Peptides against a protein of PDB entry 7AL2. Designs and how they scored, part 39

Target 1, 85 residues: chain A of PDB entry 7AL2
Amino acid sequence: YEIMLIRPKTIDDINYVVDQVLEESNPVILDLSFLEKESPANFKLAGEKIKQMRSNYGAEALLLSRCNDKNLIIIAPKGVSLVRK

## One batch from the design tools (peptide; made by RFdiffusion4, then SolubleMPNN)

Design b2_p16_6_s4 (from b2_p16_6, 6 letters changed)
Fold by OpenDDE base, seed 3:
Structure b2_p16_6_s4 (fold): chain B 85 residues (1-85), chain A 16 residues (1-16)
Amino acid sequence: as target 1 above (85 residues)
Amino acid sequence: MDEEADKFIEETLNHK
């Protein structure tokens, strides 16, 4: 599999993340800092999609960084384990 | 389960 890195700016980008995790079985590193500042609606939508993937499809999430410039979270499909040490 | 990710995701859902 591949590990994708994306800083989503549009709904198309959010849907791309969902496709990568659920259809392609690729982990995705997300920087949500653009949406947090520029689109509260799409920031919430991204969070909803992440929650749905975890609840319904067994995806895992791990927070990597939380600051003004980068809000980094990795989302992995079922079968790829994320571990914090 | 990652508590930090859980908290962050809840922040997105409650964002103004």
Scores: peptide ipSAE 0.711, ipTM 0.938, DockQ to the pose 0.749
Fold by OpenDDE base, seed 5:
Structure b2_p16_6_s4 (fold): chain B 85 residues (1-85), chain A 16 residues (1-16)
Amino acid sequence: as target 1 above (85 residues)
Amino acid sequence: MDEEADKFIEETLNHK
């Protein structure tokens, strides 16, 4: 598989993330800093999509960084283990 | 489940 990195700015970008995780089975490193600052609605939407992938499809998430410039979370499809050491 | 990820995701859902 591939590991994707994206900083979503649009709904299309959010849907790309969903497609990568669920259809392509690729983990995605997701920087949500743009949406948090520029679009509260799409920031919430991104969170909803992540929660749905975890709840309904067995995706896993690991927070990588939380700060003003980087807002990084990795989302992995079922079968890819994310481990914090 | 990653507690930090869980907390962050909930923050997104409650964001205004």
Scores: peptide ipSAE 0.711, ipTM 0.938, DockQ to the pose 0.741
Fold by OpenDDE base, seed 1:
Structure b2_p16_6_s4 (fold): chain B 85 residues (1-85), chain A 16 residues (1-16)
Amino acid sequence: as target 1 above (85 residues)
Amino acid sequence: MDEEADKFIEETLNHK
Protein backbone atom coordinates (compact mmCIF):
# COMPACT_ATOMS: atom_id res chain seq x y z
CA TYR B 1 0.00 0.00 0.00
CA GLU B 2 0.89 3.66 -0.17
CA ILE B 3 0.70 6.28 2.55
CA MET B 4 -0.98 9.39 1.25
CA LEU B 5 -0.47 12.89 2.58
CA ILE B 6 -3.05 15.52 1.81
CA ARG B 7 -4.12 18.89 3.11
CA PRO B 8 -7.71 18.90 1.93
CA LYS B 9 -9.22 22.13 0.70
CA THR B 10 -12.48 20.97 -0.89
CA ILE B 11 -15.21 18.40 -0.56
CA ASP B 12 -13.60 16.58 -3.46
CA ASP B 13 -10.43 16.28 -1.41
CA ILE B 14 -12.39 14.87 1.50
CA ASN B 15 -14.02 12.32 -0.75
CA TYR B 16 -10.60 11.49 -2.15
CA VAL B 17 -9.50 10.62 1.38
CA VAL B 18 -12.48 8.32 1.82
CA ASP B 19 -11.71 6.66 -1.48
CA GLN B 20 -8.07 6.14 -0.58
CA VAL B 21 -8.88 4.54 2.75
CA LEU B 22 -11.88 2.43 1.80
CA GLU B 23 -11.32 1.61 -1.86
CA GLU B 24 -7.55 1.74 -2.26
CA SER B 25 -6.73 0.57 1.28
CA ASN B 26 -4.15 3.31 1.69
CA PRO B 27 -3.51 5.09 4.97
CA VAL B 28 -3.91 8.84 4.70
CA ILE B 29 -2.17 11.51 6.72
CA LEU B 30 -4.49 14.49 6.83
CA ASP B 31 -3.60 18.07 7.55
CA LEU B 32 -6.94 19.62 8.36
CA SER B 33 -5.57 23.08 9.05
CA PHE B 34 -6.91 24.59 5.85
CA LEU B 35 -10.44 23.40 6.44
CA GLU B 36 -10.38 24.42 10.09
CA LYS B 37 -9.54 27.97 9.06
CA GLU B 38 -11.42 28.34 5.80
CA SER B 39 -14.49 26.11 6.03
CA PRO B 40 -15.94 25.08 9.37
CA ALA B 41 -18.58 23.09 7.51
CA ASN B 42 -16.04 21.03 5.60
CA PHE B 43 -13.88 20.69 8.69
CA LYS B 44 -16.86 19.12 10.39
CA LEU B 45 -17.56 17.01 7.32
CA ALA B 46 -14.02 15.66 7.39
CA GLY B 47 -14.50 14.70 11.01
CA GLU B 48 -17.77 13.02 10.19
CA LYS B 49 -16.15 10.98 7.45
CA ILE B 50 -13.34 9.90 9.77
CA LYS B 51 -15.83 8.88 12.44
CA GLN B 52 -17.88 6.97 9.90
CA MET B 53 -14.86 5.11 8.59
CA ARG B 54 -13.91 4.14 12.12
CA SER B 55 -17.41 3.10 13.09
CA ASN B 56 -18.48 1.32 9.94
CA TYR B 57 -15.32 -0.02 8.34
CA GLY B 58 -12.89 -0.61 11.16
CA ALA B 59 -10.57 2.20 10.20
CA GLU B 60 -8.18 3.48 12.83
CA ALA B 61 -7.17 7.04 13.52
CA LEU B 62 -4.21 8.49 15.36
CA LEU B 63 -3.70 12.16 16.12
CA LEU B 64 -0.18 13.15 15.12
CA SER B 65 -0.13 16.85 15.88
CA ARG B 66 -2.45 19.61 16.97
CA CYS B 67 -1.04 23.02 16.19
CA ASN B 68 -2.33 26.26 14.74
CA ASP B 69 -1.16 25.58 11.20
CA LYS B 70 -0.76 21.80 11.36
CA ASN B 71 -3.44 19.58 12.75
CA LEU B 72 -2.40 16.16 11.55
CA ILE B 73 -4.31 12.93 11.86
CA ILE B 74 -3.59 9.62 10.18
CA ILE B 75 -6.50 7.44 9.17
CA ALA B 76 -5.69 3.86 8.27
CA PRO B 77 -7.80 1.12 6.74
CA LYS B 78 -8.69 -1.99 8.65
CA GLY B 79 -5.65 -4.22 8.85
CA VAL B 80 -3.14 -1.44 9.31
CA SER B 81 -2.40 -1.01 12.99
CA LEU B 82 -1.72 2.43 14.40
CA VAL B 83 0.03 2.48 17.75
CA ARG B 84 0.89 5.33 20.06
CA LYS B 85 4.00 4.57 22.13
CA MET A 1 -8.36 3.39 19.78
CA ASP A 2 -6.61 6.70 20.30
CA GLU A 3 -8.10 9.00 22.89
CA GLU A 4 -6.45 12.06 21.41
CA ALA A 5 -7.93 11.26 18.02
CA ASP A 6 -11.31 10.70 19.65
CA LYS A 7 -11.16 14.10 21.29
CA PHE A 8 -10.02 15.82 18.11
CA ILE A 9 -12.74 14.21 16.03
CA GLU A 10 -15.39 15.31 18.50
CA GLU A 11 -13.98 18.82 18.32
CA THR A 12 -14.39 18.79 14.55
CA LEU A 13 -17.98 17.64 14.90
CA ASN A 14 -18.78 20.48 17.29
CA HIS A 15 -16.84 23.13 15.41
CA LYS A 16 -18.63 26.36 14.60
Scores: peptide ipSAE 0.711, ipTM 0.938, DockQ to the pose 0.747
Fold by OpenDDE base, seed 2:
Structure b2_p16_6_s4 (fold): chain B 85 residues (1-85), chain A 16 residues (1-16)
Amino acid sequence: as target 1 above (85 residues)
Amino acid sequence: MDEEADKFIEETLNHK
């Protein structure tokens, strides 16, 4: 599989993340800092999609960084284990 | 589950 890196700016970008995780079975590293600042509605939508993927499809999430410039979280499809040491 | 990720995701859902 491939690991994707994206800083979503639109709903299309959010849907791209969903497709990568669920259809392509690729982990995705997301930087949500743009949405948090520029679109509260889409920031919330991104969170909803992540929650749905974890709840309904067995996706796993690991927070990498939380700051003003970069809010990095990796989302992995079912079968890919994320481990914090 | 990663507790830090859990908190961050909940933060997104409660964002104004």
Scores: peptide ipSAE 0.714, ipTM 0.939, DockQ to the pose 0.745

Design b2_p16_7_s1 (from b2_p16_7, 6 letters changed)
Fold by OpenDDE base, seed 2:
Structure b2_p16_7_s1 (fold): chain B 85 residues (1-85), chain A 16 residues (1-16)
Amino acid sequence: as target 1 above (85 residues)
Amino acid sequence: SKEEIRDYVLSQVDKL
């Protein structure tokens, strides 16, 4: 698999993340800081999609870092485990 | 509010 990197700015970007996780089985490291600042509605939508991927498809989602300019999250599809050493 | 949305999104992810 590949690890995808993206800072979503549009609904299309959000759907791209969903497709990568669910259809391509690729982990995604995403920065939600743009949506948080520029589009409250799409920021909420991103959260809803994360919830759905976890609840319905067994994805994992982990906050890597949050600051003023970054909101970094990794989403792993079912079958790719996030393991802490 | 932005704060409520932030809290919602952050509640959907595990913490490192």
Scores: peptide ipSAE 0.808, ipTM 0.956, DockQ to the pose 0.961
Fold by OpenDDE base, seed 5:
Structure b2_p16_7_s1 (fold): chain B 85 residues (1-85), chain A 16 residues (1-16)
Amino acid sequence: as target 1 above (85 residues)
Amino acid sequence: SKEEIRDYVLSQVDKL
C-alpha cells in the first residue's frame, strides 16, 4: 500500500481522504490546520468523516502532532495497525 | 463555536 499525504482545503480534498482509506486501503497522514483556521464547517465535516470511518469501517485515527501551524492526524484503514513502541 | 468544533474533531482521534 501507499501512505498518502494531504493538507485538505476543500470538500473534494476531504472526500479524497475518505476514498484513499476506504476504497484504496491506503493510510493517510493529513494536516487539518487549514480547515481549522479557514473553514469551521469543513473542519467539522472532516471530524464527522473520521468518526464515520472509525465507527463503520474499523479505521484507526491518531493525533500525531498539534501546534499553532499543524494538526497532523494519521488515519489507517482496517488491516493496517498503528503500533507504539 | 470554533472551540467547540475543535474539541469535537480532537475527540474523534486517539492521542499519541
Scores: peptide ipSAE 0.808, ipTM 0.956, DockQ to the pose 0.961
Fold by OpenDDE base, seed 3:
Structure b2_p16_7_s1 (fold): chain B 85 residues (1-85), chain A 16 residues (1-16)
Amino acid sequence: as target 1 above (85 residues)
Amino acid sequence: SKEEIRDYVLSQVDKL
């Protein structure tokens, strides 16, 4: 698999993340800071998609870092485990 | 509100 890196800015970007996790089984590291600042509606949508992927498909989602400039999250599909050491 | 949305999104992810 591949690890995808993206800072979503549009609904198309959000759907791209969903496709990568659910259809391609690729983990995604994403920065939600643009949506948080520029589009409350799409920021909420991203949260809803994360919830759906976790609840319905067994994905994991982990906050890596949050500051003024970044809101960094990793989403892993079922079968790719996020392991704490 | 923006704060409510932030709290909602953050509640959907585990914390490192």
Scores: peptide ipSAE 0.807, ipTM 0.956, DockQ to the pose 0.985
Fold by OpenDDE base, seed 4:
Structure b2_p16_7_s1 (fold): chain B 85 residues (1-85), chain A 16 residues (1-16)
Amino acid sequence: as target 1 above (85 residues)
Amino acid sequence: SKEEIRDYVLSQVDKL
């Protein structure tokens, strides 16, 4: 598999993340900072999509880093484990 | 509010 990197700016970008995780089985590292700052509605939508992927498809989602200019999350499809040491 | 939305999104992910 590939690990996709994206900073979503549009609904199309959010749907791209969903397709990568569910259809392509690729983990995605995404930065939600643009949506948080520029589009509260789409920021919430991204959260809803994360919830759906976890609840319905067994994806994992982990906050990697949060600061003033970054909100980094990894979403892993079922079968790719995120392991804490 | 922005704060409520932020809290919602953060509640959807595990913390490192």
Scores: peptide ipSAE 0.807, ipTM 0.956, DockQ to the pose 0.975

Design b2_p16_7_s2 (from b2_p16_7, 6 letters changed)
Fold by OpenDDE base, seed 3:
Structure b2_p16_7_s2 (fold): chain B 85 residues (1-85), chain A 16 residues (1-16)
Amino acid sequence: as target 1 above (85 residues)
Amino acid sequence: SLEEIRKEVLSNVDKL
């Protein structure tokens, strides 16, 4: 698999994340800071998609870092485990 | 509100 890196700015970007996780089985490291600042509606949508992927498809989602300029999250498909050391 | 949305989004992810 590949690890995808993206700072989504549009609905198309959000759908791309969903497609990568569910269809391609690729983990995604994403930065939600643009949506949080520029589009509360799409920020909410992104959060809902994350919840759906976890609840319905067994994806994992982990907050990596949060500050003023970054909101970094990793989404892993069911076949890829996130392991804490 | 944005604060409510932020709380909801962050509740949907695990924390390190």
Scores: peptide ipSAE 0.783, ipTM 0.953, DockQ to the pose 0.989
Fold by OpenDDE base, seed 2:
Structure b2_p16_7_s2 (fold): chain B 85 residues (1-85), chain A 16 residues (1-16)
Amino acid sequence: as target 1 above (85 residues)
Amino acid sequence: SLEEIRKEVLSNVDKL
């Protein structure tokens, strides 16, 4: 698999994240800071998609960092484990 | 509000 890196700016970007996790089985490291500042509605939508991927498809989602104009989250598809050492 | 949205989004992810 590949690890995708993205700072979503549009609904298309949000859907791209969903496709990468669910269809391609690729982990995604995403920065939600643009949506949080520029589109609260799409920020909310992104959060809802994360919840749905966790609830319905067994994805994991972990906050990596929230500081300095960044909101970094990793989403891992089922089968790719996020393990704390 | 943005604060409510932020709270909801953060509740959907685990924390380090």
Scores: peptide ipSAE 0.783, ipTM 0.953, DockQ to the pose 0.970
Fold by OpenDDE base, seed 4:
Structure b2_p16_7_s2 (fold): chain B 85 residues (1-85), chain A 16 residues (1-16)
Amino acid sequence: as target 1 above (85 residues)
Amino acid sequence: SLEEIRKEVLSNVDKL
C-alpha cells in the first residue's frame, strides 16, 4: 500500500480521504488545520467521516500532533495496525 | 459552536 498525505480544503478532498482508506486500502496522514480555521462545517464533516470509517469499516484513527497550525491525524484501513511501543 | 465541534472531532480519534 501507499501512505497518502493531504491537507483537505474542500468536500472533494474529504471524499478523497474516504476513497483512499475504504476503496484503495491506503493509510492517510491528513492535516485538518485548514478546515478547522476556514470551514467549521467541513471540519465537523471530516470528523463525522472519521467516526463512520471507524464504526462501519474497522478503520483506526490516531491524533499525531495538535498545535496552532497543525492538526495531524493518521487513518489506517482495517488490516493495517497502529501499534504503540 | 466551534468549541463543541472541536470537542466532537477530537473524541473521534485515539490519542498518541
Scores: peptide ipSAE 0.783, ipTM 0.953, DockQ to the pose 0.960
Fold by OpenDDE base, seed 1:
Structure b2_p16_7_s2 (fold): chain B 85 residues (1-85), chain A 16 residues (1-16)
Amino acid sequence: as target 1 above (85 residues)
Amino acid sequence: SLEEIRKEVLSNVDKL
């Protein structure tokens, strides 16, 4: 698999994340900071998609870092485990 | 509000 890196800016980008996780089984590290600042509606949508992937498809989602200019989240498909030390 | 949205989004992910 590949680890996809994206800072989504559009609905198409959000759907790309969903496709990568669910269809391609690729983990995605995404930065939601653009959406948080520029589109509250799409920021909300991204959060809803994350919840759906967790609830319906067994994805994991973990906040890596949050600061003023970054909101980094990793989403792992069911076949990839996120393990804490 | 944006703050409510932020809290909701962050509630949908686990924390380290």
Scores: peptide ipSAE 0.783, ipTM 0.953, DockQ to the pose 0.982

Design b2_p16_7_s3 (from b2_p16_7, 8 letters changed)
Fold by OpenDDE base, seed 4:
Structure b2_p16_7_s3 (fold): chain B 85 residues (1-85), chain A 16 residues (1-16)
Amino acid sequence: as target 1 above (85 residues)
Amino acid sequence: SKEDIINYVLSNFDKL
């Protein structure tokens, strides 16, 4: 698999993330800071899509870091395990 | 509110 890196800005970008996780089985590292700052509606939508991937498809979603300029999350498809040391 | 949206979205992730 590949690990995709994206800072989504549009609904198309959000749907791209969903396709990568569910259709391509690729983990995605997201920076949600643009949506958080510029589009509360699409930020909420991104959160809802992540919740759906977790509840319906067994994806994992882990907040890596949150600060003033970044909101970093990794989403892993069911076949890729995120392991804490 | 924007704060409510942020709290909702963050609740959809596990945390390190």
Scores: peptide ipSAE 0.644, ipTM 0.922, DockQ to the pose 0.979
Fold by OpenDDE base, seed 2:
Structure b2_p16_7_s3 (fold): chain B 85 residues (1-85), chain A 16 residues (1-16)
Amino acid sequence: as target 1 above (85 residues)
Amino acid sequence: SKEDIINYVLSNFDKL
């Protein structure tokens, strides 16, 4: 698999993340800071999509770091485990 | 509110 990197800015970007996780089975590292600052509605939508992927498809979602200009999350599809050392 | 949305979204993640 590949690990995709994206800072989503649009609904199309959010749907791209969903496709990568569910259709391509690729982990995605996201920076949600743009949506958090510029579009509360799309930020909420991104959260809802992530919740759905966890609940319905067994994806994992882990907050890596949050600060003023970064909100870094990794989403792993079912079959790719996030393991702590 | 924006804060409520942020809290909701963050609740959908595990934390490192």
Scores: peptide ipSAE 0.644, ipTM 0.922, DockQ to the pose 0.961
Fold by OpenDDE base, seed 3:
Structure b2_p16_7_s3 (fold): chain B 85 residues (1-85), chain A 16 residues (1-16)
Amino acid sequence: as target 1 above (85 residues)
Amino acid sequence: SKEDIINYVLSNFDKL
């Protein structure tokens, strides 16, 4: 698999994340800071899509870091486990 | 509100 890196800005970007996780089984590291600042509606949509992937498809979603400039999340498909040491 | 949306979205993630 590949690890995809993206700072989504549009609905197309959000759908790209969903496709990568569910169709391609690729983990995605994404920065949600643009949506959080610029589009509350699309930020909420991104959150809803992530919740759906967790609830319906066994994906994992982990907040890596949140500060004024970044909101970093990793989404892992069911076949890739996020492990804490 | 924007704050409510932020709290909702963040609740959908585990925390490191």
Scores: peptide ipSAE 0.641, ipTM 0.921, DockQ to the pose 0.981
Fold by OpenDDE base, seed 1:
Structure b2_p16_7_s3 (fold): chain B 85 residues (1-85), chain A 16 residues (1-16)
Amino acid sequence: as target 1 above (85 residues)
Amino acid sequence: SKEDIINYVLSNFDKL
């Protein structure tokens, strides 16, 4: 698999993340800071879609870091396990 | 509010 890196800015980017996780089975590392700052509506949408992927498809979603200009999340498809040391 | 949305979204993730 590949690990996709993206800082989503649009709904198309959000849907790209969904496609990567569910269709391509690729983990995605996201920076949600753009949406958080520029579009509360799309930020909420991104969160809802991630929740849905967790609830319905067994994806994992982990907040890696949150700072002023970073909101880093990793989403792993069901076949890729996130393990804490 | 924006802060409420942020808190909601973040609640959907596990924390490192």
Scores: peptide ipSAE 0.644, ipTM 0.921, DockQ to the pose 0.952

Design b2_p16_7_s4 (from b2_p16_7, 6 letters changed)
Fold by OpenDDE base, seed 4:
Structure b2_p16_7_s4 (fold): chain B 85 residues (1-85), chain A 16 residues (1-16)
Amino acid sequence: as target 1 above (85 residues)
Amino acid sequence: SHEEIRKEVYSNVDKL
C-alpha cells in the first residue's frame, strides 16, 4: 500500500480521502487546518466522514498533532494497525 | 458554534 498525504480544501478532497481509505486501502495522513480555518461546514463534514469510516468500516483514526500550523490525523484502513508502544 | 464543531470533530479521533 501507499501512504497518502493531503491538506483537504474542498469537498472533493474530503471524498478523495474516503476513496483512498475505503477503495484503495491506503492510509492517509491529512492536515485539517485549512478546513478548520476556512470552512466550518466542511470541517464538520470531514469529522463526520472519519467517524463513519471508523464505525462502519473498521478504520482507525489518530490525532498526531494539533496546533495553529497543522492539525494532523492519520486514518488507517482495516488491516493496517496503528500500534502504541 | 465553532467551538462545538471543533469538540465534535476531535472527539471522533483517538489521541496520541
Scores: peptide ipSAE 0.771, ipTM 0.949, DockQ to the pose 0.960
Fold by OpenDDE base, seed 3:
Structure b2_p16_7_s4 (fold): chain B 85 residues (1-85), chain A 16 residues (1-16)
Amino acid sequence: as target 1 above (85 residues)
Amino acid sequence: SHEEIRKEVYSNVDKL
């Protein structure tokens, strides 16, 4: 698999994340800082998609860092586990 | 509100 890196800015970007996790089985490291600042609606949508992937498909989602400039989350598809040492 | 949205989004992820 590949690890995808993206700072979503559009609905197409959000759908790309969903496709990468569910269809391609690729983990995604995403920065939600643009959506949080520029589009409350799409920020909410991104959160809903994350919840759906966790609830319905067994994905994991972990907040790596949150600050003014970066809100980094890793989403891992089922079969790729996030392990804390 | 913005704060309500933030709370909802970040409640959907685990914390490091």
Scores: peptide ipSAE 0.771, ipTM 0.949, DockQ to the pose 0.965
Fold by OpenDDE base, seed 2:
Structure b2_p16_7_s4 (fold): chain B 85 residues (1-85), chain A 16 residues (1-16)
Amino acid sequence: as target 1 above (85 residues)
Amino acid sequence: SHEEIRKEVYSNVDKL
């Protein structure tokens, strides 16, 4: 698999994340800082999509870092485990 | 509010 990197700015970007996780089975490291600052509605939508992927498809989602400039989250599809060493 | 949205979004991810 590949690990996709994205800082979503649009609904299309959010849907791209969903497609990568669910259809391509690729983990995604995403930065939500743009949406959080510029589009509360799409930020909320991104959160809802993350919840749906976890609850309905067994994806994992882990906050890697949250600060003013970057809100980094990794989303892993069901077949890829996030393991703490 | 923005704060409520933030709480909701980050409640949907595990913490490192």
Scores: peptide ipSAE 0.772, ipTM 0.949, DockQ to the pose 0.963
Fold by OpenDDE base, seed 5:
Structure b2_p16_7_s4 (fold): chain B 85 residues (1-85), chain A 16 residues (1-16)
Amino acid sequence: as target 1 above (85 residues)
Amino acid sequence: SHEEIRKEVYSNVDKL
């Protein structure tokens, strides 16, 4: 698999994340800072998609860091485990 | 509100 890196800015970007996780089985490291600042509606949508991927498809989602300019989350598909050392 | 949205979004992820 590949690890995708994205700072989503549009609905298309959000859907791309979903496709990468669910269809391609690729983990995604995403920065939600743009959406949080610029589009509350799409920020909310992104959160809903994350919840859906977790609840319906067994994805994991982990907040790596939250600050003003970087709100980093890793989403892993069911077949990829996030392991703490 | 923005704060409510933030709380909802980040409640949907585990914390490191």
Scores: peptide ipSAE 0.772, ipTM 0.949, DockQ to the pose 0.963

Design b2_p16_8_s1 (from b2_p16_8, 10 letters changed)
Fold by OpenDDE base, seed 4:
Structure b2_p16_8_s1 (fold): chain B 85 residues (1-85), chain A 16 residues (1-16)
Amino acid sequence: as target 1 above (85 residues)
Amino acid sequence: SSIEEEAEKFLEELTS
């Protein structure tokens, strides 16, 4: 598989993430900082999509970094284990 | 701020 990196800015970008995880089985490293600051509605939408992938398809999510200008989360499809030690 | 707190809880829910 490939690991995708994206800082989503639009709904199309959010749907791209969903497609990568569910259809392509690729982990995605997301920077949600743009949505958090510029579009609270799409930030919420992105979160709901992540919840759906976790609940319905066995995806996992892990926080990588949180600071003033970054909000990094990795989303992995079922079969790719994310472990924090 | 309250918005920062809500965002923090949101991220915790997504990654828990």
Scores: peptide ipSAE 0.297, ipTM 0.793, DockQ to the pose 0.092
Fold by OpenDDE base, seed 1:
Formats: C-alpha cells, sequence, structure tokens
Structure b2_p16_8_s1 (fold): chain B 85 residues (1-85), chain A 16 residues (1-16)
C-alpha cells in the first residue's frame, strides 16, 4: 500500500481521503489546518467522515501534531495498526 | 459555535 499525504481544501479533497482509506486501503496523513481556519462546515464534515470510517469500517485515527499552523492526523484502514508511545 | 465545539470534542477523542 501507499501512504497518502494531503492538506484538504475542498469537499472533493475530503472525499478523496475517504476513497483512499476505504477503497484503496491506503493510510492517509492529513493536515486539517486549512479547513479548520477557512471552513468550519467542511472541517466538521471531515471529522464526521473520520468518525464514520472508525465506527463502520474499523479504521483507526490518531492525532500526530496540533500547533499554530498544523492539525496533523493519520487515518489507517482496517488491518494497518497504529501504535503510539 | 456548536460546530466548533463538536470539532474540539473530535480532536479530544483522537488524543485519548
Amino acid sequence: as target 1 above (85 residues)
Amino acid sequence: SSIEEEAEKFLEELTS
């Protein structure tokens, strides 16, 4: 599999993340900082889709970093284990 | 706002 890196800016980008995780079984490292600052509605949408992937498809999500200009999260499909120390 | 509050709760969930 591949690890995808993306900073989503549109609904199309959000749906791309979903497709990568569920259809392609690729982990995604995403930066939500653009949506958080520019579109609260799409930021919420991204969060809801992440929750859905976790609840319905066994995906895992983990916060990597949150600071002034970054909101980095990794989403892994079922079968790819995320481990933190 | 309620949207911002939900987003904050989501982030908290990811750090648990």
Scores: peptide ipSAE 0.081, ipTM 0.688, DockQ to the pose 0.089
Fold by OpenDDE base, seed 5:
Structure b2_p16_8_s1 (fold): chain B 85 residues (1-85), chain A 16 residues (1-16)
Amino acid sequence: as target 1 above (85 residues)
Amino acid sequence: SSIEEEAEKFLEELTS
């Protein structure tokens, strides 16, 4: 598999993340800082999509970094384990 | 898992 990196800016980008996790079975490291700042509605949408992937498809999510210029989350499809050491 | 719990709390805080 591949690990995708994206900083979503549009609904199309959010749907791309969903497709990568659910259809391609690729983990995604996403930076939500743009949506958080520029579009509260799309930020909430992205969060809800992540929750849905966790609840309905067994995806796993982990907060990597939170600061003023980054909001990094990794989401992994079922079968890819996220481990903190 | 603990990892999921932390992420869920983060998402809830951000989307609430």
Scores: peptide ipSAE 0.207, ipTM 0.725, DockQ to the pose 0.809
Fold by OpenDDE base, seed 2:
Formats: C-alpha cells, sequence, structure tokens
Structure b2_p16_8_s1 (fold): chain B 85 residues (1-85), chain A 16 residues (1-16)
C-alpha cells in the first residue's frame, strides 16, 4: 500500500481521503487545519466521514499533532494497525 | 455554533 499525505481544502479532497482509505486501502495522513479555519461546515463533514469509516468499516484514526497551524491526523484502513507506544 | 460544537467533540474523541 501507499501512504497518502494531504491538507484537504475542498469537498473533493475529503472524498479523495475516503476513496483512499476505503477503496484503495491506503493510510492517509491529513492536516485538517485549513478546513478548521476556513470552513467549519467542511471540517464537520470531514470529521463525520472519519467517524463513519471508523464505525462502519473498521478504520482507525489517530491524532498525530495539534497546534495553532496544524491538525494532523492519520486514518488507516482495516488491516493496517496503528500502535501507540 | 452547533457546527463548532460538533467539531470540538470530534477532536476530543480523537485525543482520547
Amino acid sequence: as target 1 above (85 residues)
Amino acid sequence: SSIEEEAEKFLEELTS
């Protein structure tokens, strides 16, 4: 598999993340800081999509970094294990 | 707003 890196800015970008995780089975490292600042609605949408992937498809999500200019999250498909040490 | 509240809850869930 490949690990995708993206800072989503549009709904198309959000759907791209979903496609990568569910259809391509690729982990995605995403920075939600743009959506959080520029589009609360799309930030909420991204969050709901992540929740759906976790609840319905066995995906895992982990916060990697949170600061003023970053909201970095990894979302991994079922079968790719995220381990916190 | 309600959207901001939901976003905050999402972040809280991820930080748990």
Scores: peptide ipSAE 0.086, ipTM 0.697, DockQ to the pose 0.086

Design b2_p16_8_s2 (from b2_p16_8, 9 letters changed)
Fold by OpenDDE base, seed 2:
Structure b2_p16_8_s2 (fold): chain B 85 residues (1-85), chain A 16 residues (1-16)
Amino acid sequence: as target 1 above (85 residues)
Amino acid sequence: SEIEKEADEFLKELTS
């Protein structure tokens, strides 16, 4: 698999993340800082889709960084283990 | 701010 990195700005970007996780089975490292600042609606939408992937498809999400205008989360498809040591 | 607090709780839910 590949690890994708993206700072989503549009709904298309959000849907790209969903496609990468569910269809391509690729982990995605997300920077949600743009959506958080510029589009509360799309920020919420992104979160809802992450919740759906976790609840319905066994995806996992882990916070990587939350500081200095960063909002980094990794979302991994089922089968790719995220382990915090 | 209130928006930041709301976002933090939202993120906590997403990554819990």
Scores: peptide ipSAE 0.412, ipTM 0.833, DockQ to the pose 0.090
Fold by OpenDDE base, seed 5:
Structure b2_p16_8_s2 (fold): chain B 85 residues (1-85), chain A 16 residues (1-16)
Amino acid sequence: as target 1 above (85 residues)
Amino acid sequence: SEIEKEADEFLKELTS
């Protein structure tokens, strides 16, 4: 598999994340900072989709870093374990 | 705001 990196700006980008996790079984590191600042509605949508992937498809999500300029989340499909050492 | 509250809860959930 591949690890995808994206900073979503549009609904299309959000759907890309969903497609990568659920259809391609690729982990995604996404920076939600743009949506959080520029589109509260799409930020909420992204969060809802992440929750859905966790609840319904066994995905795992973990906050990697949050600062003034970044809001990094990794989401892994079922079968890819996120391990903190 | 309600959106900020929801965002904070979402992030808190991911760190718990």
Scores: peptide ipSAE 0.156, ipTM 0.739, DockQ to the pose 0.089
Fold by OpenDDE base, seed 1:
Structure b2_p16_8_s2 (fold): chain B 85 residues (1-85), chain A 16 residues (1-16)
Amino acid sequence: as target 1 above (85 residues)
Amino acid sequence: SEIEKEADEFLKELTS
């Protein structure tokens, strides 16, 4: 598999993340900072998609970094283990 | 801000 890196800006980008995780089985490192600042609605949408992937498909999500200008999360498909040390 | 607090709690839920 590949590890995808993306800072989503549009609904198309959000759907791309979903496709990568569920259809391609690729982990995605995503920066939600753009959506958080520019579109509360799409930020919430992204969150709901992540919830759905976790609840329905066994995906896991881990916060990588949270600061003034970054909001980094990794979302991994079922079968890829995320480890926090 | 309140928006940031809400976002932080939301992110906590997503990654817990």
Scores: peptide ipSAE 0.414, ipTM 0.834, DockQ to the pose 0.091
Fold by OpenDDE base, seed 3:
Structure b2_p16_8_s2 (fold): chain B 85 residues (1-85), chain A 16 residues (1-16)
Amino acid sequence: as target 1 above (85 residues)
Amino acid sequence: SEIEKEADEFLKELTS
């Protein structure tokens, strides 16, 4: 598999993340800082999609970094485990 | 947390 890196800015980007996780089975490192600042609606949508992937498809999500300029999350498809040290 | 700091630093290295 591949690991995808993206800072989504549009709904198309959000749907791309969903496709990568569910259809391609690729982990995605996701920076939600743009949506958080520029589009509350799309930020909410992104969060809902992540929750749906976790609840319905066995995906895992982990906060990697949170500060003023970054909101980094990894989302991993079922079959790729996230491990904390 | 220390885990988050380590992850952030690692990601910065990967994207440089």
Scores: peptide ipSAE 0.027, ipTM 0.606, DockQ to the pose 0.049

